# Peptides against a protein of PDB entry 3ESW, part 225

Target 1, 322 residues: chain A of PDB entry 3ESW
Amino acid sequence: NNIDFDSIAKMLLIKYKDFILSKFKKAAPVENIRFQNLVHTNQFAQGVLGQSQHLCTVYDNPSWHSIVLETLDLDLIYKNVDKEFAKDGHAEGENIYTDYLVKELLRYFKQDFFKWCNKPDCNHCGQNTSENMTPLGSQGPNGEESKFNCGTVEIYKCNRCGNITRFPRYNDPIKLLETRKGRCGEWCNLFTLILKSFGLDVRYVWNREDHVWCEYFSNFLNRWVHVDSCEQSFDQPYIYSINWNKKMSYCIAFGKDGVVDVSKRYILQNELPRDQIKEEDLKFLCQFITKRLRYSLNDDEIYQLACRDEQEQIELIRGKTQ

## One batch from the design tools (peptide; made by RFdiffusion4, then SolubleMPNN)

Design b2_p26_5_s3 (from b2_p26_5, 14 letters changed)
Fold by OpenDDE base, seed 3:
Formats: structure tokens, C-alpha cells, sequence
Structure b2_p26_5_s3 (fold): chain B 322 residues (1-322), chain A 26 residues (1-26)
């Protein structure tokens, strides 16, 4: 009896698709109650929800994408991508081209475009004077700074000339195209927008222990890839736990299609206590927000994303066992 | 098309018993 394995596989896939789609239907009343109770009683859950309301949607702005593409040296970027792509013997149209693009964007951003700002240069003394700057504290934004979603302004005094220099912490990524300087927050914010402007699938990763980075979905590698603009790093999720010996508790990825706990990808050692929320509640929260973000998608889109989610979960489980 | 191994790999959410039940419905 030749078992028609192809027929069986087709039937199982149909049933699986229906099962997956059933999970993304309108939330049951009990799920809504659980969600509301969780975000009202747990501060960490409230924080994740608040971040999702901003980070999952803010970068999906076509007008911002146009401004980014008009601001970057696209001729230089594509020239370098094409050069490296051809050097490695790849043919036009291969999915790996996008990985080369992201690697060049990392190079371009760090080497040619953006600057790290631990302390600002003195506005009076000019370039390379940050060593002479003493922090005086932080203030609220002035009338001009407030136009660019500025939460705080760091104040510095020059030890040489005595003048005050303001370092506004802008959250408007379009303003960052002008200022071209910042710390991990500004770097990740603008770089996330840059990657999105090229039509890439990108997530913003928030680490509770004061760092942020990106993930890019590589069609060539068929997985989420670690991307850190500050480090010019591509596919090096180990750099924090191993190279920096950083202690971490939570890494949460925020994208247009979902919120995912990616802690298992990055927390390889030196794990801090995960005591801010129950693991089951965090899993529920991320799934619930993800479900809401997908409410407008069709069945095929939902199914494709769900398959990608399952593949990622398998990867995250296996990565801890290797 | 997906082998049974591919199905088990891609569909780890189904137990062997559930897969067998699905096969019995054909």
C-alpha cells in the first residue's frame, strides 16, 4: 500500500493553516480581560505596550523614507554594494544582495554619516573639544528643541572658554539626519528608519540594560539577523554577552508585524534575574500585541508570518542547546 | 512537497498522535 505521503502532507498543511489562522481571530473576552489586567498591574507589561505603540508603527512612514533616501549618498552606497557583490562572484537577482546592502549601510552609517557623541564639542571652541566638556546635568527642551520630540537636553560647560553647550536628546529621526550625532538611542533610531526606507523588514530591539539595536529579516539566510549600527555589526548576536561580558535580563524586538521576546538570541551568559514579569505573562503579552498588529492582514499574510514566527521560535530553542 | 520529516520539523506543534489522527481522517 503506497502511502501517498504527498496527499497526507497536503491535508496536514491545510489543517495546520486553519489552526494557525484560528489563533489570529478576534481575541476572546477572557484574553482581553487578561491583557487589560496585565498592563494595569505590571509596570514592565505597561512599558512593553507603550513601546509597541510607538516602535511598531513610527518607522512605517513613506514621507520619512523619501527624506532619508534623498539625504543619503545612494550613488556611493550602491556603488560599494555592487562592487562587493560582484567581487564575491554573485549574479544579479540573488537574495544575498540585500545582505550586502545592509552591510554597506552599516559601514556607510558609521564611517561616513553618523558620529558617536559621548560629550558634545564646545559650540565656541569648535571640533574635537569634547574632552574639555563637563556635564552640569539635564534640562527640559527649549521652544526650538521641543519641535523635534526632545525629551531631555544634556547641559555641558567648557572648561576652556566657560561657555554652555546643549546636547538635545532628539527622538525625531528626521532631525537626526541633520545633527548626525548621538548615542545608542539616536544611532538605533535613525538606522532603523534608514533600513526601513530601503523596504526591509526591520525590528527595533530594546534591551532593559540600556542598549538598543536592530534586527533585519534576511531572505537569503531565512531568519532574523542581528544588526548593530554602533558596532557596524552584522549577525553577531553574541557581542553583548560574550565580547562585552554584559549582564542582561530582557531583549524585546518591536516590528510592524509583531513584538517578540528575543532574549534567547542575545543572552548567552551572565543572565540577570527575569523578575519583572512572569514568563507566561510576557509570552501572552507579546502574542496578544502581535495578534492586534496583524488584525488587518489577510489569511495568507497571517499564515506566512506565523510560519516565520515558528521558525524563529525553533531557532531560539536550538540556539540555547548548542 | 514536504516529507513527513519536513512536516514534523515545520509543524512541531502537532504530536505524533495528532498527526496520526489527521491521517486517519483521510
Amino acid sequence: as target 1 above (322 residues)
Amino acid sequence: MFTLEDIKYKLPVFSDEEVLKLLEEK
Scores: peptide ipSAE 0.010, ipTM 0.409, DockQ to the pose 0.041; fails the geometry check
Fold by OpenDDE base, seed 1:
Structure b2_p26_5_s3 (fold): chain B 322 residues (1-322), chain A 26 residues (1-26)
Amino acid sequence: as target 1 above (322 residues)
Amino acid sequence: MFTLEDIKYKLPVFSDEEVLKLLEEK
């Protein structure tokens, strides 16, 4: 009797799909209690939840996407993308075009559009005067600065003219389209919005040790790809641990479809103690938030995302970017 | 499309009893 292995495989796949879908059903009362207790008793968990409530949804704003696309030099961007894509002679297929787009956006953003600001220029003395600026400390925003989601303003005095210059740390990415300057926070915030405005799957990665970057899901590579606007870096997750010799404890990715601990992708050496939360509780927290973010999705969408999640987890465990 | 490797990797999710039951339903 020829065992129809194909039929058995199909039945197993159906059961597997049902099993996967069962994980994304409405949380049981016990899971809700566990979640509530965790976020109320663990400060790190509360922080992750708070960040997810903002970062997972804020960039899904069609009005903001339109403003971004109207502000960028799209003609220059697409001209450069087309030029680089043509060099490959289309041998790699159409999906690679999006990788070239992200690479050009990295170039354009760093070289043509945005500026790194350690210290601001003096408002009175003009351009290239930051060397004359002395920090006086930080204060709260004034009435005008408060309109643009500003929590902190750095204050500087010019050693040349004695005038005060304010450097507001704006969290409104639309305001950043105007100011076009900042540090890693402002860079990552606006660049995340820029990538989202092109319809890309993007996550915001928060590192506890005071750095932030993006991940982009490449259809060509079929995986999440490291993207750092500050470094003009594409697919170089090792730069922090290896090149910078940075010590890190947590890297958490925030996207519209989930929250994921991506520490294993970036923390390759010099791991700091992970003592802020139990590993099991962090895993539970990320899964619980992810489940909530997917409540409105249909079974096929849930299944496809779950397959992507599983592939990412395998990648993270094996230490090989497929 | 799931590869044979994908199926093998996912098989541990099922109990031996569940796999046997599927084999008996054929």
Scores: peptide ipSAE 0.026, ipTM 0.611, DockQ to the pose 0.037; fails the geometry check
Fold by OpenDDE base, seed 4:
Structure b2_p26_5_s3 (fold): chain B 322 residues (1-322), chain A 26 residues (1-26)
Amino acid sequence: as target 1 above (322 residues)
Amino acid sequence: MFTLEDIKYKLPVFSDEEVLKLLEEK
């Protein structure tokens, strides 16, 4: 009996696909109850949910993408990408080109476009006057600042001229294209939008210990790649735990297609207690939100994403970047 | 298109009983 292994393999794959798809069906009533109870009783869960409601969808705005592409020096960007791509002897059409694009966007953003703002320059004295600025505290936005999704305004007094300078912490990434300054929040916010504007698969990574960065899905590497605009860092997930010796408890990635606990990618040492939620509840929460985000996708899309998720989970367990 | 490698990789998700059932449905 010639066992047609190919036929068996195909049947197994079909059943596997069906099994995977079954997991992404509408949540059972019991799952909904568990979810509701979790987000109502656990503050961390509520926070993750709240972030997902914003971060998973906000960057999928075609109008914003157009504004970004109109604002960036695309000629410079692509010139540099092409130069570096050619230098390394790659042929046109290779998936690796996108990695070069992201690397150039990191360079361009940090070196040419955006500025780190510990303290603002004095609005009166001009550039390079931040050293003269004394913090007076924070307050709510004024009427103008409120137009740009500003939650907090840091207030500074110039020691030289005595004038007050406001540093609004804008959450509107389009406003950040104008202001072109901020801290990790503003950097990550705008850079996430920039990457999205190039049609890339991007996640926003929130770290509980006051840092944020991106992940980009590299088609060349066939995995999620760490991207930190503040650090001009590509594929260096270890920088926080190892280079900075940072202590961390949670890193959660938020994307249009899912919410993922990526802590294992970044927390390599000096792990802080993960005491905000039970591990099983966090896993459930992320899966539940992910499931909801995929409700409108077709079976093929769901399956492809599930395969990607599985590969990522294996990566996270094995600790081996392929 | 699913490769044989994809199947081998995914097979551990199935119990021996599930695989046997799949083979019996042929």
Scores: peptide ipSAE 0.017, ipTM 0.516, DockQ to the pose 0.042; fails the geometry check
Fold by OpenDDE base, seed 5:
Structure b2_p26_5_s3 (fold): chain B 322 residues (1-322), chain A 26 residues (1-26)
Amino acid sequence: as target 1 above (322 residues)
Amino acid sequence: MFTLEDIKYKLPVFSDEEVLKLLEEK
């Protein structure tokens, strides 16, 4: 009896769709109680929830997208993308064009647009004077700095002229379009907005051990792709664990459609203890927040996203990113 | 579209009883 595997597969897919749709219905009272208890009793869970309330929605602002597109040199960007696509893209199909766009945005952002700021230049002495700057500490924002979601200001004294220079750590990405400088936080924040402004599906990845980066969903590769604007890196999730020999415990991705523990993609060696939350509770937390983010979606959208989520989980378990 | 391999991986989502019922309805 030749088992018609295709017929069985179709039947299983129908039942799977119904099962998935049932999971995305209103949370059961027991799940709500578990969630409330978890975020009130576990500091790490409270932190993940707090981050999700900001990072999952803040970049979905059409007015910000317009400002970004008006600020960038789109003629240069698309000229470079078209040039690279004309060389290699015709053989791979139209979906690869977006990968070329993201690669050019990485180049443009690092080489032409944004600057790394370890220490600021002296406001009095001008450009290339950061070597003369001595840190004095940090303080709260002044009245002007507070307008741009500034949590802290680093204070520096110039050894040459003795004047004080302020380096506000702005969290407003529109302000970063003006200042065009920062560290990993400012880089990732603005670059996430830039990618979103091109209509791309993007997640913000938070690492507990003081780093942040992006993920982009490539239609060509049909998966989430590591993107680090600081490193001009595309599809190199190994750079932290292998190249930097960085020790890490948690990597959490925040997007409009979900919160996902992506630690397995990036923590390849030298794993630190995962002692901040029980693994089952973290899994529950991410699923609960993801469910909440999808409450307004229709059945077809929910099913498509669930299929994508399952493919990602398979990828993370099988280690196929080699 | 899920491959047969993907479906096999997802089979643990269904109880053995549910899989058996699916096979009997053929």
Scores: peptide ipSAE 0.021, ipTM 0.571, DockQ to the pose 0.039

Design b2_p26_5_s4 (from b2_p26_5, 15 letters changed)
Fold by OpenDDE base, seed 2:
Structure b2_p26_5_s4 (fold): chain B 322 residues (1-322), chain A 26 residues (1-26)
Amino acid sequence: as target 1 above (322 residues)
Amino acid sequence: MFTLEDIKYKLPVFSDEEVLELLLLK
């Protein structure tokens, strides 16, 4: 019996598509119970859920995208992208242009647009006075600061003039277009919105050990690419574990289409104990949230995203992120 | 040795040729 392997392969592909689509149907009652029990009993799971409710959807705002594009120097950005693209002479197709765009956005954001703020300048003494600032602690937002989704305000006293300067930690990325300063949180928040405003597939990566960054899906590389606006870093997932010798336990990526444990991409050495949740429960949680995020998608979209998910899982297992 | 389940799980990522190769590794 000449096994028609082509026919078998085609049949398996069809069956696999149907199987994948079946996974994205409405959750079974048992899965809902497991999910509810997990988020009510495990604080880490509750935290991941809470983050997903914000980070997976907040950046999909067309009005914000328009404001971003109106605020950025698009002429400069595209001029620089075109210049770098032309130097490399690569007729390697339209898809690589987006990688150049992301690299220029990293440059533009860090060099021309946004500022790192360890300590604020004194509001009274003016620019370059942060060295004179002493932290007094943190407090709640005032009435004006509260308009811009401010969770906390850091308070500083100027050693020179004695005046108090407030550094509100704004979570409104549109306010960050005005203030143009912050730490890793503000950097990643606004930069995620910027990338989204160009129509890119972007995830927000949360590290439990007090860092955050982005991932962008490169159509040229056909994978998720590490993007850190603070570091002006493109495709360098190793910088934390290797270059910084950072100890880490969890890296969770939040996007409009899913929540993914990406720890294997970034935690290459010095792994901290993963004791906040059982691995099986974390996997279940991420899959369950991802399933919910995809409920409104059509079969072709679900299948395409599932193919991308599988490719990413293979990449993470093979260690071929390089 | 890839199980049939492994092949099914990875099918969307593999070309038809790669799927065939995996099937032939039985």
Scores: peptide ipSAE 0.015, ipTM 0.464, DockQ to the pose 0.041
Fold by OpenDDE base, seed 4:
Structure b2_p26_5_s4 (fold): chain B 322 residues (1-322), chain A 26 residues (1-26)
Amino acid sequence: as target 1 above (322 residues)
Amino acid sequence: MFTLEDIKYKLPVFSDEEVLELLLLK
């Protein structure tokens, strides 16, 4: 009896698909209770939930995407992408083009578009006057600043002219298209939106130790790729642990389709105690939120994402960027 | 399209009983 291995394979695949889909069905009452108890009793869990409620959906705004695309120098961007793409001898239509696009967006954003702001320039004295600025502290936004989701305003006094300069920490990424300056928060916020505006799958990565960056899903590499706009970094997840010798405890990625603990991708050495939540509870939390984010997706979409998740988990366990 | 290798890799998620059931449904 010739074992039709193809038929067996198809049957196994169907059953596997059904098994995967079963995991993404509505949460059981016990899971809901566990989730509620966790977010009410664990501050870190509450923080992750709060971040997910914002970061997982805020960038999926078609109006914002339009504004971004209208604001960027697309002619320059695509000219540079095409140039570098052609230089490396790639054929048109290859999935690798998107990687070149992201690399150019990193270049464009850092070199041409956005500025790092340790201290603002004096509004009165003009450009390159930040060295004259003395911090006076932080305060709440004024009526104008509050229109742009400003959480805090850093206040500086110019040592030269004595005038006060306000540095609002805007959370509205559209306002950041105007201001074109900030720190890691503003950089990552706007850059995440920029990547999303090109139709890319993007996650916002939050590090507990006061850094943030992006991941984008490369169709060419068939994996999540580290992207740091501040560093103009593409696929260098090691930069924090190895190059910076940064100590870290948690890195959590937030995307429209899920929340993932990506700590293993970035925390390669100098791991700080992961004492904010039990590992099992964090895993449960991320899975639970991810499950909720996928409730509106069809079975094929759920299955495709689950396959992607599995590949990512394997990558994170093996430590091999394939 | 999943390859046979993909399936073999995923087989560990099935119990021996489940694999047997799949083989018997043939």
Scores: peptide ipSAE 0.015, ipTM 0.480, DockQ to the pose 0.040
Fold by OpenDDE base, seed 1:
Structure b2_p26_5_s4 (fold): chain B 322 residues (1-322), chain A 26 residues (1-26)
Amino acid sequence: as target 1 above (322 residues)
Amino acid sequence: MFTLEDIKYKLPVFSDEEVLELLLLK
């Protein structure tokens, strides 16, 4: 009797699907207790939870997406995307077009739209006067600045005219569409919103060692792709560890569908001690938050996302991008 | 498409007994 291997394979796939779905069922009481204890006793865990409560949902705002799309020069962007797409002559299908779009958005954002601000220009002396600015320190926002989710204002004195210039560190990405300047925090915040406004699947990556960037899920490459707006970088996860020789301990990605420790993608050498939390507890925390973010999804959506997560975990273990 | 390594990684989802049972039933 010929063994019906196709039938066996189908049965194994059903069992595998059921196993995967079982991981995303409602948390058991013991898991809830473990989670509560972890976030109440571990400061790093509390920080990750706090960030997830903001970063996983804040960019899913249709009103903000509309404002972004109305503010950007879409005609220029799509003209450039179409030009580059046509130039490369790739019969590689429609999915590659999105990669070209992200690359153009990186170019447009850095070259045409946003500005790096190490020191502000003097409000009185005008443009290109930042060299004359002396930092006096930081203070809380005034009544106007506080309207735009501002936690800190850097204060500078002009050596030429003696006037004070305020550099508010706004966390409202809509305000950043107006100010169009900042450091890595402002760059990543607004750029994450921009990518989301094009309907892309995007994660915000937080590095403990004072840097932030994005990941975009490429349907063409079928994986998460490193995206850094500050560096105009696409698919170069090695730039921090190798090019900058940066020492790092944690990189955590925050998206609408999950929280993932992506440290293995970016920390290729010079790893700092990972002493803020037990590895098992961090894994549990990220999985628990991810599970909560997926509670409203159906079984097919959960299964598709879980398959994507598994592919990413395999990639991270192998140390090779797929 | 799953690689051989992907398949090997997923195989631990099943006990040896479960795999054997399925192989014997077909």
Scores: peptide ipSAE 0.022, ipTM 0.568, DockQ to the pose 0.037
Fold by OpenDDE base, seed 3:
Structure b2_p26_5_s4 (fold): chain B 322 residues (1-322), chain A 26 residues (1-26)
Amino acid sequence: as target 1 above (322 residues)
Amino acid sequence: MFTLEDIKYKLPVFSDEEVLELLLLK
């Protein structure tokens, strides 16, 4: 009796697909009540929800993508990508090309396009005068700064000329294409938009301990890849915990298709207490938001994303055991 | 190739009978 192993495997795959799809159906009343209670009673949960409402959708703007692509030196970028791709002996059409593109975008962004701004240059004294700047504090935006989603303006006085220089902390990534300077927030904000403008699957990663970065889904590697524009870093999730010896408690990834606790990828040592929310409640929250983000997707899209989610969870479990 | 951990992670989706059938068929 040749047991038809293929038939049994197909049957189990059908049952598995149905089970996965059942998790993404409309939330039960009990789940809605739990969600509402959680976001009203837990400040961390409310913060995650608030961030998801912005970060999961803001970068999916076709008009912004066009402006980005018109602003970047695409000829230089693709010339460099093609050069490195050919140098390594790859054939045209390989999935690895997108990894080369992201690596070049990291290089281009840090070396040619954007600047780190710890302190601004003096508006009167000109370039390379930031060393002469003394912080006076922060204030609200003026009428012009308010046009570009500015929440805070840092104020500096020049020790040389005595003039005041304003450093507005813009949240409008299109304004950042003009200013071309900032800290980790501005870097990650604009770089996330840049990656999205190339049609890539990208997540914004928020760390509770005042850092932010990206993740890119590599079709070649078949996983989420750490990307930090400030560090020109590709696939180095260990840099924070190991190289910086940074203490961290939470890393949350925000994308169009979901919200995921990615702390296990980045917190390899020096873990701070995770006391802001119960682990079960955080897991529930991320799953609930993810479910809502996928409500408009068809069954095949939901299933494919769920399979990717499971692969990521397996990776995150294994990474702690190595 | 699925590790034992991968199997344990996915196994809760299948009944013990379904898992046994898969194992007996290998």
Scores: peptide ipSAE 0.015, ipTM 0.483, DockQ to the pose 0.038; fails the geometry check

